# Designs tried in a protein design run: peptides against a protein of PDB entry 8HF1. Part 302

Target 1, 320 residues: chain A of PDB entry 8HF1
Amino acid sequence: NVMLYATKPTEVMVSFPHQEQVLTVTRLISAEIEKFYVSLDLMNIGVQPIRRSKSLQCLRDPSKKSFVKQLFNDFLYQMKEYGIYAASIAIISLIVEFDIKRRQAETLSVKLMHRTALTLCEKIRHLLVQKLQDMTYDDDDDNVNTEEVIMNFSTPKVQRFLMSLKVSFADKDPKDICCLVFVERRYTCKCIYGLLLNYIQSTPELRNVLTPQFMVGRNNISPDFESVLERKWQKSAIQQFRDGNANLMICSSVLEEGIDVQACNHVFILDPVKTFNMYVQSKGRARTTEAKFVLFTADKEREKTIQQIYQYRKAHNDIA

## One batch from the design tools (peptide; made by RFdiffusion4, then SolubleMPNN)

Design b2_p29_6_s1 (from b2_p29_6, 13 letters changed)
Fold by OpenDDE base, seed 2:
Structure b2_p29_6_s1 (fold): chain B 320 residues (1-320), chain A 29 residues (1-29)
Amino acid sequence: as target 1 above (320 residues)
Amino acid sequence: MEELKKHVEENRKLVEELLKTEEELIPEP
């Protein structure tokens, strides 16, 4: 019964210019990944033992090659959608994953495949860091984490998001903040978390105000690949957010999985609202009297986004 | 380079002020 009397959150749209900052570095990185895919297709990794998962619903354990391609495709998406600064953080997650897979490799051919992927990730990292340093006076890696570098090497969407955080939360009491940030992809949670840590640390008005955490949805495709560490980390992250030790939570499809997140006063939707369920669940977390629900849209997609929100509002009212 | 940093910072402040105005209420249908 309490759900029926929840004050509707203020729904806000923030538009951003659809400028593809076509950096030469992004083209170089894309071309290196494409060359790597050709090489990867030619690699003989031998017959992999088909682990029959007892669950009839487990999608085929993606071929070890398909998993490598998926990680690089997700990286390319992050670089495009969030910019080269976010990509410099995202590549570290690939490095860690491929190093783990290299060490766990049962065969020399699989070990070599992951080593080659790792070598490419280190090359990509170097290209990204070098490009971030082009705006710094000093060759020291520490100087790439300034507010100026973060803003200049982020996409217009991420720029507007960071600015919306600054405007919304500058010099506020941390206790008055309960913020959710929704992203579409699992891997985006980590790179946006890393970006936010550096942005908050470089922004005096936010440094002691926002304490971010992230939550990755359960990999419905393979719960067996969810490391015991990831599950422990997720539980810790949720608990920190419940205890108020974190006041900003970055989430993917986590709400669809029945993770009970507390009622929030701010909900940011960083990626397009693609499903009715995502709209209802994310908006349904903005339950305080002054709750704000913020959407980000490209200027070109503004009208389409508004129409989609109207359709979702209508559908929600027809079910309620 | 300092002029470019100043211009980027001025543009950032301008865009921060613009963002306060770029928040559009999604009208009720």
Scores: peptide ipSAE 0.253, ipTM 0.662, DockQ to the pose 0.372
Fold by OpenDDE base, seed 1:
Structure b2_p29_6_s1 (fold): chain B 320 residues (1-320), chain A 29 residues (1-29)
Amino acid sequence: as target 1 above (320 residues)
Amino acid sequence: MEELKKHVEENRKLVEELLKTEEELIPEP
């Protein structure tokens, strides 16, 4: 049984203080989104044509309003879990998505709905960027992408993650690095990727060491143009990671779909491990002799996390 | 502002030192 001789990775836990960022700007943004939801509920967008996919699965296209609310709820989650800096990157993804949906709008009412969502995203972006600039003496937008600004406007979890990367990879040969970063949500892959690009560029010890890429899970819900681009991007990102043109891969639950990724020496789990399958698959990528498997946990959830890992280890040993 | 920058940099260094020490091995049960 060749699986029994797989070198078990060193399992490490990094704790972080559970602090909610109590910033006035985050409260203002949340209040503006809630006001927008009230306005959105009052909008008459008419009866939307149900696109029957040629496969008899009537995937009810989520009501166009429900999708808009989902994106803003995902943004609020990113802002809460990763901080204002990550939120400033996450809002750009919403702007891009709403602009696509605005262009694809079949009715003037739907076009107006997406335009109103875009206007809110632009206001949110301005509020976030203005708050990031409060730490810079210069009005230049480029000055908000410093290590200092990134660290100050990130949650303790993201701070610990960035520092763990710096400690783990400072002054290493890029060829000796094969790193995976697991996150729960698809949108987190994009915002953490953007954050890492700026952090690596601002950190001299990492500029020529880490080259990040990201993979987003297949959205089985919509065969939209995005799903074709995402599939092309996934193939390109995987190929770059195989060719050594990228040495850090950010991924969500994508590995459940049997994506063959090379053996890694580092696996970071940025979000809580919610399933046994995620634990086994992510840990099973850390296959080198000195491989590390790093978990991030809030201090208050430390004991619960340890007990959950023990349950997963036991369940894995009972199957193996 | 300079005091905030200094306090942030001190906290960053403290956390970098702590991270070198805070990698807790998840013990075998």
Scores: peptide ipSAE 0.256, ipTM 0.661, DockQ to the pose 0.404
Fold by OpenDDE base, seed 4:
Structure b2_p29_6_s1 (fold): chain B 320 residues (1-320), chain A 29 residues (1-29)
Amino acid sequence: as target 1 above (320 residues)
Amino acid sequence: MEELKKHVEENRKLVEELLKTEEELIPEP
């Protein structure tokens, strides 16, 4: 039993300036979503046919309106936390979800609700893409997926994350890279994945070096609502990462669910470490001799972040 | 082509310098 001395990863903190990107476009989008919520509250989506339990009470299904609001609130969070470029990717996920829900709608009123949500998402997408295009000097290059556009329309947190990836992995052998990126929210995994694909493709030093994948945590909601497609995707993504066909994995809460990911040399925590379990499990994946565990913090939250890490270190040592 | 490589390398150095100023080790308490 060689207790391999688990080499403690080098814990690094990257500070970023707290800039609220007060762009006119973000205010406009927020205002359009708020107007939509007022309209949504006024929508009569009717009584869903409850599977025949004998009670004649025509309950409006508040869950469907709540779910629509949840998706837009999650989008607003991503736009705030990751920036306009990330938001332009995030909105596509909402478009897909609302189109699925529109097709699955059992009633015309529910179908109309999801159609109205979809139309708003298309408007938001147009506003975001138009704003990304305003920075392309060449009227002939519709390519908003440049390193410059990605950087300029990302939050300082995302800028520092991308810079950290570039410095850490530029011109390295892909085989020597095993990177985890932890995010808090399920939808952020897919958003940051799309951002990274475009960033890597636009960055010559990372082309053919980084091959990203993403894995979303299981919704704590019944495994019966996870599409067979999502479960297949998760298994495929994990397998690709185990086989070395992907060397960067973006994940949310996946380790808390006991999904065994290989030992990595880099672990990035893009969002605040909110739980002791997340700290221990994510840090516990950085097991190579040169492993780095990188945290991102706003300058204003620096001291609080350090104190939180010290509390987690202490708690870990008290259990060990 | 050489100028573009030079500009990419200068930007890389600038990024590395910026990161070195913002990257800190979390000390052991």
Scores: peptide ipSAE 0.292, ipTM 0.713, DockQ to the pose 0.270
Fold by OpenDDE base, seed 3:
Structure b2_p29_6_s1 (fold): chain B 320 residues (1-320), chain A 29 residues (1-29)
Amino acid sequence: as target 1 above (320 residues)
Amino acid sequence: MEELKKHVEENRKLVEELLKTEEELIPEP
């Protein structure tokens, strides 16, 4: 019985300045979404038939209006937490989702609702892309996907995360890297994945070093064709990560219990650790001899974060 | 242009050094 003493990962905290960069564009976008919510509340979509799934659990199919508001609220959160560059990627995910729901619409009123949401998303996308272009001094280079643009239009948290990746992985052998990135929300996985693809491509020291993948939570609720494609994609992404064809995996917290992934040498927690279970499960993935567990905190929340980690460490030691 | 590239690269190095200093070990209690 080799008691493999699970080497405790080195726990690292990276602080970032709390900058409320209230750009005019973010205010405009927020105001357009608020106007849309007023319009959405006035829309008569009729009584929607409750789809009785044959499973005895009355899954409350969320109100179709509530789902639309949830997606825009998630977008507003991503724009606030990750910045304008991340928001430009996040809005594409909303466009795709609303186009699917528009095509699946059983009524003309629901189809029109999703069409109106799409028109708003296209307007938001244009405002975001225009703002990203305003800093490209070269009128001829439509390429908003430079390291400079990504960094300048990212929040301090995302800037520190990208810098931590660069410092940690620049010029390393891809085989020596097994990295997890935990985020709170499902849609953040896709957004940060798209951001990382562009950042890695624009950063020579990372271009042949990091190969990202993401894993989105199982929507166990919908047996729809979308859920089959997502399941196939998830299975492929996990397999690529197991085979070492991908060395960085972005995961939402909803997946922590279900991810049978190998021992990692780096675990990044991009969003605040809200629960003891999240702390233990995410930290428990950093199991190599030199494993690092990296937290990001606002300077104003640094002390609170440290105290919370001490409480979690104590609680973990009392159970072990 | 070359001076701007040099300044960006100097800022990048400063930022990388700052990040190494901003990485705080959460001490074991």
Scores: peptide ipSAE 0.303, ipTM 0.718, DockQ to the pose 0.296

Design b2_p29_6_s2 (from b2_p29_6, 10 letters changed)
Fold by OpenDDE base, seed 5:
Structure b2_p29_6_s2 (fold): chain B 320 residues (1-320), chain A 29 residues (1-29)
Amino acid sequence: as target 1 above (320 residues)
Amino acid sequence: SKELEEHVKENRKIVEELEKSKPEVIPEP
């Protein structure tokens, strides 16, 4: 039970403009993925042996093609919502996943499918990194991780988020910071984590102030699909956050699973609040007297977001 | 690249506008 804590955090709205300019590289990458989908649909991978693993996912796509498409669709979402810098990090997660799937492939056709997907991810990574390097005079891969490159290749939402972190936490005592960042999608946690590591390292005012961690929400998929490594990582990340070794936690989904996280003084909602439960549970983590609950909204959606928050406040007061 | 220069110029304006913008406290209804 997320106790309806009596402390009402200050609810803050941060607006961001719509970015009209779409980089040619993003269109190129999208077109390459679409071409890959056509090729993927034409691939004869045969009937995959349904291993009787009771996992509903293996039942839905015996071809594993829909899973491949899902990962690329999630990547396209990351690129659109967070920008090409975030996409350069997000693509690494796909590379890792497809390499694992390639090695675990039971058939040559499935191995080839995952190899083709991997080759596309490597091409996408190269295109993204090359575009990041266009702002750098030096061919050194480390030079793309500057505050300037991160800011210029991030969406206005991410720019405003990073600025909000800098304003909120510059030169503060790390011990006084307990920050949660909520994101909608599991893959966004790792992407934003990698982005934050590079941003913090490039920002002197934050370098020794913020120590980020990430926690991927448990897939509602059977605990059997969480790698033992992912579960160990989650436990370690939570423990580091509890022990104060990390002071910023990026979470996908509200910590519905009763993860006892300490009272936070900042809660950032990077993605739209879609449910009353998400609102109550995320807001309920901001428990200190000076706690802030920060929402990010597009300027065009500002009014709709305010009305939604009023509805959630009313519904919350009717339950309290 | 002209595209990059235009993109950097747009982003600079956005950042400068955002730096001037204060976060809004959502009022009580």
Scores: peptide ipSAE 0.381, ipTM 0.889, DockQ to the pose 0.766
Fold by OpenDDE base, seed 3:
Structure b2_p29_6_s2 (fold): chain B 320 residues (1-320), chain A 29 residues (1-29)
Amino acid sequence: as target 1 above (320 residues)
Amino acid sequence: SKELEEHVKENRKIVEELEKSKPEVIPEP
């Protein structure tokens, strides 16, 4: 009986400075969204019929206005936490969602609400893309996807994450890489995936080394509302990662749902570890002999992060 | 723009300091 001593992963902390400089474009976008919220509150949408799903649980269909505000709040969070470049990708997901909701609208008032939200997203996209182009001499949309533009329009957290990927994986064999990247929010998976595709393509040392995928957890809303397309994408992404056709997986709450992901040699936690369960589940995927569990922290929160990790280690040892 | 030049200059300093900074292993207590 070889007791496989479960080699504990090396826990690594990567600090990043707080960026105080806010670009004028981010303030403008935030102000336009706040103006839109005032207009949205004044919109008379009428009483929405509660769609009774077949299950007796009257899930309060969230106010259609509340859902619109949630998507813009999630966008504002992504713009703040990841920067303008990630926001330029994130806004496309809002455009797609509001176009779908506009087409599915049962009333003219709801259709108009989603149309107004869509028009705002198109304006935001234009402002973001124009700001990315300010670093390029050419007005070509393809020229904004350079390593220089990505780095200059990303937050220090994202810059440090990209640098950590480059240092960790430059010129390595793709077969020796099994990397997980954890993010808190499902929409962050898509924007970080798009950012990584462009960064890898612009970074010669990574082009044939990293093949990213993303996986979004099932909405805690009934599995019946998960689109057939999303389910197909999830199955394909997992299978590609299992087969080694993808070696970097961006995921959110996916591991909480019991999705068996293979043992990884790198686990990056891009967002703060908020719960003991998230710590144990994410760390528990770093199972190879030289596995690294990498945390990102602001310099101001460094000591607090260390103390939190010590508390989680203690709590884990008390249960084991 | 002056704003962009200042932003690029600040980002360069941040990146240069980050390149010198080694990741810290969180020791066992």
Scores: peptide ipSAE 0.411, ipTM 0.902, DockQ to the pose 0.733
Fold by OpenDDE base, seed 2:
Structure b2_p29_6_s2 (fold): chain B 320 residues (1-320), chain A 29 residues (1-29)
Amino acid sequence: as target 1 above (320 residues)
Amino acid sequence: SKELEEHVKENRKIVEELEKSKPEVIPEP
């Protein structure tokens, strides 16, 4: 019995400075969303028929207004946590969602609500793109996808993450790379995926080295919101990662239920580890020899993060 | 804009500091 002692991954902490984004555009966008919430509260959308769909929908306020506010709150979080470059990608997902909901609206009032939300998203997109273009000499949208623009308009956390990828994977054989990137929120998977595509394309040392995919966890998705296309994409993305056609997978924390992902040599935790389960499950994917488990922390939270990891290590050893 | 120049200047300093910063191995307890 060769007890394959699963080699404990090397746990690495990457610190980043706390930067308050002083950008006027971020304040303008936040103020426009708050004005929209006041307007949204005044909208009479009528009594929506409570479709008795299954029990899991009862946890989210069945109010179509609450869902609209949730999407904008998730966007505001992404803009704050990842920066205005990631926000410029995240807003496109809101545009797509509100356009679908506008077209599917059963009432004129609901159609108007989603139209107003869509118009706000288009305004936000314009404000973000215009600010990204301020660093470019050309008004062409393609010129905003440079390494310089991505780095200047990303938070220190994202900057440090991108630098950690560059240092870890520059000029490596793609076959030797099996990387997981964990994020807390479902919607973060897609915006970080878009950011990574643009960063990898703009970074010669990572071009043809990293092929990213993203996986959206099932558990937080009302089955009604998971489009057939999104489910097909997830299956394809997982298969590409298993086949080695993709070597970097962005996952929300919900790898819990039954996605058999292969053993990885790198696991990056982009967002704070909030639960013991997330720690064990994410760390448990770093199973190769010399595997790295990389955490990102603000400098001010460094000591607290170390203590939390020690508690999780202790708790893990007490169960093993 | 002055805001952009200040932001780029601040970010350049942060990136230069980040490039000098090494990842820390979390010690075994």
Scores: peptide ipSAE 0.377, ipTM 0.887, DockQ to the pose 0.760
Fold by OpenDDE base, seed 4:
Structure b2_p29_6_s2 (fold): chain B 320 residues (1-320), chain A 29 residues (1-29)
Amino acid sequence: as target 1 above (320 residues)
Amino acid sequence: SKELEEHVKENRKIVEELEKSKPEVIPEP
């Protein structure tokens, strides 16, 4: 039994400033979503057929108004936390989901509700893309996916994250990189994955260095609602990361579900560490001699973050 | 757009400050 002297990773904190300026487009989008909620409340969708599945599944009928509001609230959160560039990617996930639900709708009223939501998502996408295009000087209309556009339309947190990746991995051998990025929400994995693909493609020093994948945690509420495609994709993404075909993995809550990922040399925590379990599990993946465990914090929350890490360190030492 | 110019100017300052700022090692207590 070689006690792997798990060298304690270097715990690093990266502070980011508060962004005071709220773009007019963000305010407009928020106002359009609020108007849509008023309209949604007035929609008569009828009595939903209670599928008597004995499982707690019946509580989240995907046709419910509450679920539509949840998706838009999750989008508003992403737009606020990651910026309008990330929001332009996040809205595509809503478009796909509402289109699926529109096609699966058993009633005309539910179909119309999802169609109205989809129309709003397309309007939001257009407003976001148009704002991203305001920085493109060249008449080659199509390439909003530049390093400059990504950086300017990302929040200070995301800017610091991207800079930390560039500094950490510029011109390195891809084989020497094993990176985890933890995010709180499953939908953020897809959004940050899309952002990273575009950023890596626009950043020469990271081209052919970073190969990202993402992994979405299982919907703990119902494995039956996970499409066979999502389950296959999760298994494939994990396998690619294990095989070294991907060297950066974006994860949400996945380690809490007991998914074994390899030992990494970098672990980034993009969102606040809310639980002791998340701290221990994520930090426990940074197991190489030079491993870094990187936290992102707002400057205003710096001291609170440090104190929280000290509490988690203490609690970990008391159990070990 | 005046808003875009102000936003780009703010972001440039943020990025310049960020480039000068080193990551902090969380000290042992």
Scores: peptide ipSAE 0.416, ipTM 0.897, DockQ to the pose 0.753

